# Ledger of designs, part 336: peptides against a protein of PDB entry 5Z08

Target 1, 168 residues: chain A of PDB entry 5Z08
Amino acid sequence: RQKDEWAKKTSSLMKQLDWFIGEHLGAMLAAEELGGPVVGELMEIDPDDLSAGFNAHGKLKKATSQPDLDRRQRRIDDIWGPQDEQGQAHKRKRGADEALAASAEMRDLIEQLMNKLVEAGGDNSATYVEIPRESAAARFLVRSKVAMFHPNDARRLRLVDFGRDLDD
Target 2, 222 residues: chain B of PDB entry 5Z08
Amino acid sequence: GLPRLIDAIEEASKIPAKRRQTPIKPTIEKLTTHLYTHGASPDSLLRLADLLTLRNHLDQASLAAITRNLYPSSTVSDEVVLRFIGALGHGQLKPTLALQALFLRWLVMVYHLLENPGVLGQVYGVLFDLLDTAAIRPQLCHLLALVTRRKHVRPFRIQAILTLSRQTGGDPNLTGLLRVFKNYYPEIIVGDATKGRASAFKHPDPQWRQHLDEIQQRRSEA

## One batch from the design tools (peptide; made by RFdiffusion4, then SolubleMPNN)

Design b2_p30_3_s3 (from b2_p30_3, 14 letters changed)
Fold by OpenDDE base, seed 1:
Structure b2_p30_3_s3 (fold): chain B 168 residues (1-168), chain C 222 residues (1-222), chain A 30 residues (1-30)
Amino acid sequence: as target 1 above (168 residues)
Amino acid sequence: as target 2 above (222 residues)
Amino acid sequence: SPLDQYGDAHDELRRLIEEIAIARAKEKKL
């Protein structure tokens, strides 16, 4: 009974996390990847300057295989570009596509981090996920104090084990 | 076309203003008008970067006017970036600090157009070592805020920026950069240095950005 | 403030991940 309750709670929280990533984080992560200033907890970036690139309709369009450079360029142009209706529509579309891509990257990264933590069985050395790049998603997790990079290798990221504090 | 305007300015730049047969100002105005209307191709950007960064006989007002209108029509190559980075610092052969500040501002505004943003990460040390230069510090901190990755956030740089922040009485730009560092290492004890006002590193010129986007849109339609 | 929204997003993400980690840890102990 109690195990089933915790399983249900885990499932509910995972759904909430997925929603939160899709509805809120994707746009912010996109803005950071877009070459907006790294929005830290402490940097006053006007969200209107970042959000002016995101249309309220959040529709995830399929990411086209364009090089990461073209995405980032288009995104700053999309955040900072002129408000012409057609330019805004392309801007909004690109922003939405990039928010989707950022959301997917964050979801995948969190899943990998959580899985590695479970698989490691308490071995901290085995908890590291190899990341192909230092993404906005990875940086956001570190800023949120939920993940830590390896001290000597910025390609290795681990989830903070919040569950251990229950055994101590 | 733009190449012919650059040719004329390159030739004029070799000659002291007092020895020129014709005033260069009308040609500079034609160049800046062309740049404003069409932007600069990668090849033209390189030539203009050389005109802006190499010691020549062009006046500071002309150099500033070119820099303010230096809209890329396409991407910005590593070579162009390195010309501007190489022009930073103190020295008799370097551009004025005022012009260097404009170059840094330009790099911030075109950062998203770089063919390889990683090139700035490779020269991170050069940029970081210039933080003591007050005249360029605001734009330099903004650029570093964009460029900084975990690999750059080293103990010696943390200590250096903390020391410089104390020495400057808590420069808001340094506080902003410290906040970027703290994003990679939340455990960084910044003490009172981060409790102060920090720069938000907002886009330096929204109108310039808008105009850049209009120029860049023409490329996506071609 | 925009900062408040980012702070809130960091805190909310942290809360969710922490609660998931706790829930999974408790599920494994049972």
Scores: peptide ipSAE 0.466, ipTM 0.423, DockQ to the pose 0.238
Fold by OpenDDE base, seed 5:
Structure b2_p30_3_s3 (fold): chain B 168 residues (1-168), chain C 222 residues (1-222), chain A 30 residues (1-30)
Amino acid sequence: as target 1 above (168 residues)
Amino acid sequence: as target 2 above (222 residues)
Amino acid sequence: SPLDQYGDAHDELRRLIEEIAIARAKEKKL
């Protein structure tokens, strides 16, 4: 009985998560994927960091992460590469497809992270998911404090284990 | 027609100005004249949004001229909105901050024509995080004033605006945005930062509005 | 709108993931 109640609760929460990603978060991730600013960086501005003043350029130091280079390169190649007729059709589908793709990437990443946490059986070394790139989705999870990168490998991401504190 | 003009500009945009066989300016003038007379369909708006927001070899004057004449003949899709939002901020592939300010101004002026006004609410965080960018802040605050709902008015955002207002010496646009926040939470203590003049967020261009209304009216009669 | 119920997107995502993790952990212990 109690197990079935927790299963139902899990299912309900997963549906809420799917809705939240699809209807709310996907658009924000798509904006970031299109090269927009990092969502919620102002939340991480410690009141103390705000007191230190914005640098002369008003920029929070964007960590020039390497992944910006690969996306930049793809966009350059998509703009200036030989546009075969097929390339233009791929550009037009990209907009609605970007919010959908961002939503799908976030869903898939969360699912992988959750599955690895369950499979690891308490072994923290086995909880890491290999990510092909630092995506807006991956960064959002880290900023949300629900995921962490491996200290020595930014291609490895793990879910924070919120379940451990239940035994104390 | 408009699609053929866009095709010609798209092809020319791939080539540096010095390597073009024909000047693009006459085609840009034909495009802007067409846009002023007839407006842009949803499909044309998307193509023009890509030309405006993606790095290409078009000159800034041409991009600004297209943006100033970007009258929707019908609605504005979420995809078009997201293209413009994605073009905001700092980066080597981003449009100039001057062009970004024109995009934000455009979004303010066409806000009532959005297919889904909620899309801007979904990207509220992205917009809010750009408030430190002085060059776009006036138009950004105006857009946020239209988009803000109770759900967006959070303690951390209130504090962020208050801090930024102090750092900027009381920017009237930030004071205006704080007044919008106070409409949802009257208990917000707007300290010394709100003693200054607040922006009223008036329509940026009444003539542009009137011309847009004329274009939109022709659609309702067809 | 349903969106009016959501706080900050980071906080809401964290809340949902945390509650899911807790629910799964409890389901597995039973």
Scores: peptide ipSAE 0.465, ipTM 0.438, DockQ to the pose 0.233
Fold by OpenDDE base, seed 3:
Formats: structure tokens, C-alpha cells, sequence
Structure b2_p30_3_s3 (fold): chain B 168 residues (1-168), chain C 222 residues (1-222), chain A 30 residues (1-30)
């Protein structure tokens, strides 16, 4: 009985998380990826420095992350590239499509982080997920104090284990 | 019609001014005249938001002229709002801070026409984090004053605005925003540094408001 | 609005993830 109640609670919370990502975070993350300001607490740091992402130590970089540059470059290429007639219809959905893409990226990243934490069985070294890029999603998780970069490798991200305090 | 004018400007925006066969100014004037007379539909607003927020070969005067005449004939979609929010802040590919200030002013003036006013509440953190940018702070504080709800008034934001107010020598716009916060939490201590004159966040352009109301009224009669 | 029920986006995300972690840990112990 109690196990079933916790399973139901987990399922309900996962649905709430999915909804929260889709309805609230996706648009904000898309704004950041499109060159918008960082979604976060007003860190006493220049918003420009925030947009540059985190170094290997989880500290803000001054230089815009290469992935953000690549997306911005694609945006430039989409503006200046040969307009096929089909290109105008694609521009209309771009804001919605970017929000959907950002939502999907955040969902996938959280799922991977949660799965790795469960699989590691308490071994902190095994909890890291390799991220292909420093995304707005990854940065948001770190700023939320939900995830941490590996001290020596910004391509490795782990979830903070909030469950540990229950085993003591 | 308006779509054809937007098409012509979109095509011209891809070409450097020195390489254009025809001057763009007459087309911009036709566009701004049309916008002033009839406003922009939701579809046209989205296209214009792209022209205003995306890096292109349009001159700053033309972009400013379009923004000053960007009267919605109907509602403003979340997508249009997010295009303008995504254009805020520092960055090599972002619009100038002067143009960003015009966008924030526009959002203030059309706030009552948003399909979902809650969309600005969702991006509240994004807006709040830009308060250190002096060039956009007046309009940003005004927008935040409209958007702020009890849920946004957090201890860290109270402390952040108090710190920034001290650092700026008591910017009246920050003091005005702190008064909005105090409406939700009367116990907030503004401190002596913020006892200065607060902005009242009056409508930035009464003539623009009146003209918008006339455009909106024509839609309700049709 | 539904948005008035949510705190800061960072706080809300943290709350949800923390509650999920707690729920999963309790489910595993039973």
C-alpha cells in the first residue's frame, strides 16, 4: 500500500515536472538560446557574463559558449541563406519550435541525470552524464542548484542527490 | 496591403544598403503610414517582430520608426512577446540597447492587449536580471511594475534591488519597483538610500495610447 | 492565473526535483 502511494506520488510529480518544463521553462530557455538574457537569480554578475556559460568549475565564463555561437550563426545563416519559398513558413513557427526544442532538451537531460543517479548506487563518480554541449538547459539546472559540473570537466554534469538525507 | 509591404522590406533587409537597387525609405514610410492607419494583425506583428529583432541590413532609424508605429489591430501573441524578450540584453547579434528600450516601452504600452499577460510573468527572472543595464532600466522597471505578482517578490530579489539601488545612488525607477514589491509585502524595509523620489510609472506616451484605442475601437465595430 | 501559484522558476524546478527524489527514495525503501 505505502509503496503504491509513493509510486503514484512519483508519477504525479513527474507529470507536474513535464508540464512545468513545457509551459514555463521552454520559452525562457529558448529566449536564452536565441541570445536572450540568462534565466536566473540576479547573480551579481553582468548578464553578458551569464550568457557566456560556465567554465569547467561551474563558474561563469566571459566568452559566449561555442554552442550558443553556433545557434546564433545558424540564425544568421537562416536570415542570409538562399530563401527557398518554404523558408517563410519555417520562420513563423520558429519561436514555437525553439521553445519545443528547448523543452525537449531539458526533459531529456533531466531524465538522463535522474537515471544516472539511480544507476550509480551511491557512487558519486558514476553519477555524471556527458553533455554534448553547454546548453541553456544545463546552465539552468546548475543555477537552480539542482545539478553540478564536474570540477575538471564542464562536459560532465551530475544531479544533486536530494534523497541522501533520507538514508541517514 | 500590409503583407506585401512586409515582403518588400524582408527582401530589402537581406541586401546591404549600398547594393539595393531601390531606396528602402519610401517602402518604410508606406509601412509606417499603413501601421499608423490600420495597425498590424497578429500575423503581421510576428513578421515585424522578426524584422525588428533579427540581425539584418535595415538601418536603426527604420527599425525605430517601425517600432514607434507598431500598433496592434488585435491581440499580441506569446510568440511576439517572446521575440522581443529574446532580443534583450547584451550580445553582438542583439539589437542596440536604444532599440531594446523602445521594445520594452512598446511592451508597456500594449500590455493590456497581450493574449496571455502571464507569459511575462514566466520570463520574470530574465527581465529582472537585466536591471543592471542602465540604458534599458527605466522601461524595464516600468514593465516589471506591471508584471510583478506576489510570487515574484522573493528575498533574493528584494536584496538584489536594494543593492542595485544603493549602487546607482537611488535610481527613481528602482525605488518605484521597490514600492510595488512593498505592496505585496508591507514589511519590506526600503532603507534610507531608497527614501528618494520614486517613479510613478505613468503611461510613456498618452498620444500613442489614444491612437491605439482608436485602432482597437475600429476592430470592435467591424 | 496558474502562474500565480508558481514561485521563481528555479525554486519550482528545485522543489519538484527534490520531491521526486524523496518519493523515489521512499518507494525504494518499501
Amino acid sequence: as target 1 above (168 residues)
Amino acid sequence: as target 2 above (222 residues)
Amino acid sequence: SPLDQYGDAHDELRRLIEEIAIARAKEKKL
Scores: peptide ipSAE 0.465, ipTM 0.435, DockQ to the pose 0.238
Fold by OpenDDE base, seed 4:
Structure b2_p30_3_s3 (fold): chain B 168 residues (1-168), chain C 222 residues (1-222), chain A 30 residues (1-30)
Amino acid sequence: as target 1 above (168 residues)
Amino acid sequence: as target 2 above (222 residues)
Amino acid sequence: SPLDQYGDAHDELRRLIEEIAIARAKEKKL
């Protein structure tokens, strides 16, 4: 009975999280990825700076010529750059697509982080998720104090174990 | 209609002024006249927000003229708001700080027409972090004064605004924002930072407000 | 608005994730 109640609560909260990400957070994350202001921190992240990601100290990395970053930067440039011949309708669609993509990235990242925390069984070393890039999603989680980067490896992110405080 | 005017301006915005076959100014004047008379629908607002916030070949005077006449005929969507918020700060692709100040002023003036005022609360951190940008600070403080809720008044933000207030020699707008913070947490020791003159955050343009009200009334009668 | 219920997006996300983590931990202990 109690287990079922917690399962139901988990399911309900997951639905709320999905809704929150999709309806609210995705657009903001997309804006950040597009070189908009960082949600919640002072970093005037130039779009060019966002493409570079943050270092382990929260400083923007120099844009490494990673092809995928270049593609996203191109998308950013396509969305926010000078209006090339591609019509406004394509920009709106791209903006919506970027918000959707950011939402999906955040959902996936949270899911991975939560799953790793459960799988680790209390071993903090096993709780890290490897992230391909320091995304707006990853940074947002860190700023939200729900995730932490590995102190020596900014490609490794772990969820804060909020469950530990329950054993006291 | 307004959509056709926007189409023409969108097309012109892709072309450098020196390469345009026709001057854009008459089309901008026609647009601004239309906006002044009828306002902009939500769809038109979004399109205009894109024109205003995205880097294009429109001149600053034209962008400013559009912004000054950007009367919503109905509500302002979250998407429109987020376009303007995304345009804030420093960056080569961002609008000028002067134009950003006009956007913030616009957001203040249309705040009561937002479909979801909470959207600004979600980006509160973003807005707050721009307070160091002197050129937009007056309008930004006014917007933050409207947006601030108890949840936003965090110790680190209190300290940040106190620090910035000291660094700016007691900017009246920051003092005004500190008073808003103090309304949520009366125990905030603002010290000498609040002893100065505070902005009252009065409506930036009463005539613009009156004209907006007239445009909005036409919607309620339809 | 429903969004007035949402704190700062960071706070809301933290709340949700924390509550989920707690719920999962409790579910696993049972």
Scores: peptide ipSAE 0.469, ipTM 0.437, DockQ to the pose 0.239; fails the geometry check

Design b2_p30_3_s4 (from b2_p30_3, 18 letters changed)
Fold by OpenDDE base, seed 1:
Formats: structure tokens, C-alpha cells, sequence
Structure b2_p30_3_s4 (fold): chain B 168 residues (1-168), chain C 222 residues (1-222), chain A 30 residues (1-30)
């Protein structure tokens, strides 16, 4: 009974994680890989704050008039949008393909990290996954405090053991 | 004037070098000469920040030449600062790490001209998280040394620098940043990992500073 | 805002992975 409940809970959470990666995180990771904002590094900055700037008193200028939003959107569209409709379709397609690729990379990386944590049976030295590159996915996991790089090797990543690190 | 030179470069930046009817180099040289002589207004700085930070067909030598001559004639807006900060880190559409290092060096050299120095304090986390990027670390540590306030010195950031210092064999720039942190919290144990010489974070280019001061003085007299 | 979305994304991912890790740990204890 309890084992079946935990198995169902784990399966439900895995589905939620898969959905979250596919629907939300993949596009943001793709944006980072494509040279957009770094996912979560900007946590202390409201994007509205970034766009509005700060007044002489260090307070956010209220985003005043529509023209600056239109300029920002035009700028995002100029950065991300090709000038012609065909180019826009091609960039949108490329952006979607990159989001799918980033989602797949994140899913695979999390799966490897979780599998290594389970296989290690509590040996922290055996929990490291070798990563082929420092991806946006890997960096995001580290910034989220979900994973840690090996102290001497940035090609080795481990999942934070939330069950044990609370007892230390 | 400067706006017309920027217009010509903006249009040329949309076209691959091999497809341009005219070489852009003479226009870049006119721009850099104008910037060296007169500096850039806030409006011109914003346009130039876009040319430098957005992916276009300008060559790296031209981008570096513009950055090296990017003298503000006035103040530097938050918007200009944020363009350069947004261009930092890894990514296919981001500028090269060599160009990012020049941007960070520029921010250090114009820090006293920022309309709101607090803007860099708000993006402190973004800057701090890039310390692992070796190619920009020297200039990044220098900028962080200027920007750091007591509110930024958190236990997690102390530990992150200590860890990175061990991994790098005691990078003098990280040791310099830890000394800045220690000014706010004297109890910070820099440990054996930092027995090395700390960077003094000297001004990156005294001649550039002097020339900037001359440009700024001409504005106050006009 | 995009930044709120980024902050929320970090927290949401962390919470999901934490909960999965706890659920897996409990499943392995049974």
C-alpha cells in the first residue's frame, strides 16, 4: 500500500517535471543558449525594472508610456524577429526547435543525475555525472541549487541530496 | 555628425561584409575619431551599445575599436549599462568573451559617470554568477569590487568565492574581491587558499581616464 | 515579468526535484 502510494506520487511528480521542462523551462534555456537573459541570474531584477530604469533616487521609474514597450517589443522583435515574414517564420521555427532541444537536454541531464544519486547508495563520490559541455541546463541546475559541480572538475555534476544535506 | 555615422554603420551592420557595396572601415575610423575627439552623447551611447551588444555583421576588430573609443561626453544611463550587462555570459547570440571583457573594462572606467550606480548593485547576482568564466573574471572582479556593498556580502557568495579560489589555485582577482568582502565582515576567514597576492584593482587605463576627463571638462565649460 | 518567470522557474524546478528526491528516497526505504 505505502509503496504503491509513493510510486504513484513519484510518477505524478515526474510528469509535472516533464511538463514544466517542456512548457516553461525549455524556451528559457533556449533563450539563454541563444544569448538571451540567463535563467534565474536576473532573479533580483524585475524585467520591468530593467526596462523602466531607475530614477535619481534609485527607485524604479514607473514604466510610463506605451512607446517604450513598443520599442522593447520592437527590439525583441528586431533581435528575435527577422524583418520579413519568411524570416520571422524561420526564426520562430528555429526558436521552437532550440526550445525542444533544450528541453530534451534538461530532461536527459536530470534523469542521469537522479539515476547516479540512486545508484551511488550514499557514496557522494559516485554521484557525479560527466557532462559533455557546460550547457544552459547544467548552469540552471547549479543556480537553482539543485546540482553542484565537482570542486576540481566543471565537467562533473551531481544532484544535491536533499534527504541527506538536511541532516548534515 | 555622429548620428549620421551611426546610421551608416547600423545599415552596414545588417549586411554581411562580403555583400557590402562599400567597405565599412573608413566609416568606423571616422566614428572612432569623432568619439575620441568629442565623446558620445547619451543618445549616441545607447545606439552604440546596441551595435556592440546585438548580433550583427560587424567584425570583431571594428566592435573592439568602437568600445575602446566609447568616451561618454555626459552621463551613462541605466539603459546603456543594462545593454552591456545583458551581453555578458555564454550564448550563441552573445558577444565574444573578449568583447565582453572590454565591456566590463569600460564599465569600470565609466563607473563614476553612471546616472545611477545603484543599477549595478541590482544586477549584482548576474555579475557574481559569471565569476567562473575565466576570460572575463579579471574585469568582473574589478567591477564587483566597485559595486559591492554590505547587502551583497552573503554567506553563500563568500563560500562561492572561497570554493572558486581553491579551484583556480588562488586567482589574485578573487583574493582581491574577498578582501573587499572582508571590509564589510572582518570575521571572514580568507583561509589558506588566498595566501597569494591579491589584485589591487588599479585603473585599467590611466591614459583613457585622462582623455575622458578632458572630454568631460569641455562639456562643463560649454 | 520575464525575471519573475525566471525566479519562479528556479523555485519551481527546485521544489519539484526536492519532492521527487524525497519520494524516491521513501520508495527505496520500503
Amino acid sequence: as target 1 above (168 residues)
Amino acid sequence: as target 2 above (222 residues)
Amino acid sequence: SLLDQYGDAHDQLRLLIEQISESVAKLLEL
Scores: peptide ipSAE 0.280, ipTM 0.379, DockQ to the pose 0.245
Fold by OpenDDE base, seed 2:
Structure b2_p30_3_s4 (fold): chain B 168 residues (1-168), chain C 222 residues (1-222), chain A 30 residues (1-30)
Amino acid sequence: as target 1 above (168 residues)
Amino acid sequence: as target 2 above (222 residues)
Amino acid sequence: SLLDQYGDAHDQLRLLIEQISESVAKLLEL
């Protein structure tokens, strides 16, 4: 009985996670990959200042010409914005394809991270997944404090073990 | 037991080495052997943190030996952490920079045993302002790499790391810390001065980690 | 705002992963 309740709870939460990734998170991750705002806690940094990036001196690049800020905001608006007709259809299709790709990458990464945590049986050294790239998905998990890079190898990512912090 | 060994060392620490009636070295060796075998309880950790961080008449070799064997048998309290953080920096009343580097290394190795890892995030500014101190920079960057969250990645700190990286000829530990910052803000341009090998922040002592895990496992079975 | 959604997304993902991790841990104990 208790095992069946926990199995049902796990299945329900996994469905909620899959929905959340597909319907909410995927488009935001795609926006980050396309050079939109970073998915995360708003620092008291103007999003416009963040979009300009940091120069080699750690200064915010002054947003050069208004048109390039408008292009990044337009990419976000092209991903999230309403259905205007013809030329937007190809951009929207590309935005939708990028959102689907980002969703698939996040799903696969979370699944691998969870599987490795279970397989490791408490060995923290065995919990690392090799990531092919520092994707928006990987960065988002680290910013969310649910994953951490291997101190020695930023190609290795592990899930934070929330279960151990409860038994102490 | 461990409390009696700590009592003897505390009393000896009040007296200059030349005025002690008995050598303290045999008591330090007994204490370090006990710590290696059983670890330190939270109460013992606090007392040992005071011995390590407060100005006393213990020699540097004894303080270093205690620090190298400072295995927690359980969790590490905020109070213990704050004793070590308060001991950092320059000053006549502070421990040597060599001992401070050992404290930072210890905090890295026991980070997963902190009762509240958030306490280090609260003192982030204090830690960050010490990055100019070359003697502790490697361990300090490693600790900051563990502690850094999005709220800490401010423009002034990005600029400070970039400036210090140029001044140091591209210290790999600073490059490693800047890579951690870039995980929160991908737009951070790590300029040519940072093309150097980023420090991977490897576990400082794998053997120490294995021995810590053995001490921690014995507690879960008791 | 989009920005409010970004903040909420981190908290929602964390909450979901924490709850899944707890439920899996309890499932493995049984």
Scores: peptide ipSAE 0.265, ipTM 0.383, DockQ to the pose 0.251
Fold by OpenDDE base, seed 3:
Structure b2_p30_3_s4 (fold): chain B 168 residues (1-168), chain C 222 residues (1-222), chain A 30 residues (1-30)
Amino acid sequence: as target 1 above (168 residues)
Amino acid sequence: as target 2 above (222 residues)
Amino acid sequence: SLLDQYGDAHDQLRLLIEQISESVAKLLEL
């Protein structure tokens, strides 16, 4: 009986979390990911250099061959591209697609973090998830004090154990 | 007068040091002495900004000496500010990062003399995106602390500072800038990586400030 | 403001994850 009540409560809270991620966080995280260099940098950049896109440091990426980073950069370029009516429709669709992608990334990351916490059985060394990049999702979790990076490895993220960290 | 000294330095700046008939150092010393005594007019500031920011044959010690003595006798125009901002960053045609740090320090020290302080707010993005450049970060954070308004405090910039703070092991200048952001939005959570001592952004050179005030006072009495 | 909403979003996310973590912990104890 009590087990069924806690299972129902957990399921309800997970549904609320999924809703919250999908309806609220996804758009904010997408805006953070798509928030490339601030509009003010554009004045000194040769228009021809703008086509190469910017790295996470606002520097012109030299055309390094990695296609997936180029796809996100093209996503920024199409968001900042000329506002024709077709460009606005593409921009809206692309904003929605980025919000969905950010929501999916956040969901997957939380799921991995929770699974690792459960699997570790109280061993803090086993609770780390390897993240491919410092995503807006990962950063949001850390800012929320929900997750922590490994002290020596920013590619390793763990969920804060609220049960233990409140008692210390 | 100052214009003739600038003329001589401009002409010398076009010629490699090994090909100059006369050493430029005595003319630089006369210029810096004049600047220290009288300051620079708006017109002279613009010409000196071009000499400092454009690639020429002047040595780094001379450029640094001019920058350290660049006392405005009056106001600082938007054009002068934009020359120094345009000289920031990485590039073969840009001044050295050491000289850029001196320019940023100068902008901090003359901020109250800008004709339009809003000009720095317009180029806020350019300044903010240079925060990854360690050599200029201390002065850049100080300048951003002066320039920052509520309109500049955006989620992506908060995140960028937080990320860079982690990557730098909690640079106190970044923590100081984040505290300035928090003044506009108290809800900003400073993560554990930023628990370090924040910079107070004190005036970089109190003696330089006092001497600037003396130059500015002499103009109000004339 | 978007930042006020962002602060609220941080607090809401933290609260949800804390409650989930508590509920999961209690579920595992049973």
Scores: peptide ipSAE 0.280, ipTM 0.352, DockQ to the pose 0.209
Fold by OpenDDE base, seed 4:
Structure b2_p30_3_s4 (fold): chain B 168 residues (1-168), chain C 222 residues (1-222), chain A 30 residues (1-30)
Amino acid sequence: as target 1 above (168 residues)
Amino acid sequence: as target 2 above (222 residues)
Amino acid sequence: SLLDQYGDAHDQLRLLIEQISESVAKLLEL
């Protein structure tokens, strides 16, 4: 009974994850792979900016150049935004294909990471998945604190063991 | 059904308790029982959000009971989220800070059901500016820990948290939020403000989570 | 904005993976 309930819960959550990856995350990862903005690279906090006084509105007094947000939003819009009619259909199709590919890569990577965590039986050394490249998917998982790289090998990625780390 | 219960409560909410012909408490109990058993549809959630956030003649115990049983049967719309966000802070027309803390707790617990989690990122400044409000700070920090992205981790916000952490004697929720900020910018020197126990931002109510999951599963089987 | 969506995606993913990991851990304990 309890096993069946947890199995159903796991299955439901996996479906939600699959939906989330397909409907939301894939397009974003594809944008990153196509040279779009890396989520969470936009704001390098210059240590000097931390020491720089803020105005009464919390803005840095130094006019740092128009936040790369506008340039990156333009680049995203240039990648994903409406282009001219004939280029739009091909670009939309290509964008959809890249989003599907990025979704598939993320799904596969998460599956591998989860499988390795289960197979390792608590041996942290056995939990690493070898990744062929530092993909947008891999970087996203690390930034999300879902995964971590091996300290000495950026080609090895492991899932964060949320089951253990919550009890410690 | 749920719509008729909401109708009755909406009508009763327009009338001071002393002028009601019938006690509303039995209808509230029926509503909360229904919500516990079946959850609320998006339309029902919006109506309930209005009842919870708009000034009316409902008592605080009834509002709290509705909020504690506000299980979404499906997704949570941006409109519902914005009603709860708009209800935050100080003001004569705003809900009590105790009820606002319950709203923030609810948003934490249903975060994974938001139709557009980005809506909270859009109102990040509004949420962040409320960190000085001690009564809602624990739940607010938890919500911000979920909502915070690199784009939100600005120097002024880092400094604001550091300042507030010093002023509060190192509130563990602020320390927890600073740790979230450090995830995006490891170079953030938190100095003495991170000396102490940070909140782990654990789920506020595991039983509520489990019951929500059961309600959500019934939707996937239907 | 897409940037707003990206932020939300990190936590949504984290929450889902956390919940899956918890559910799998519980499943393995049974």
Scores: peptide ipSAE 0.290, ipTM 0.469, DockQ to the pose 0.346; fails the geometry check

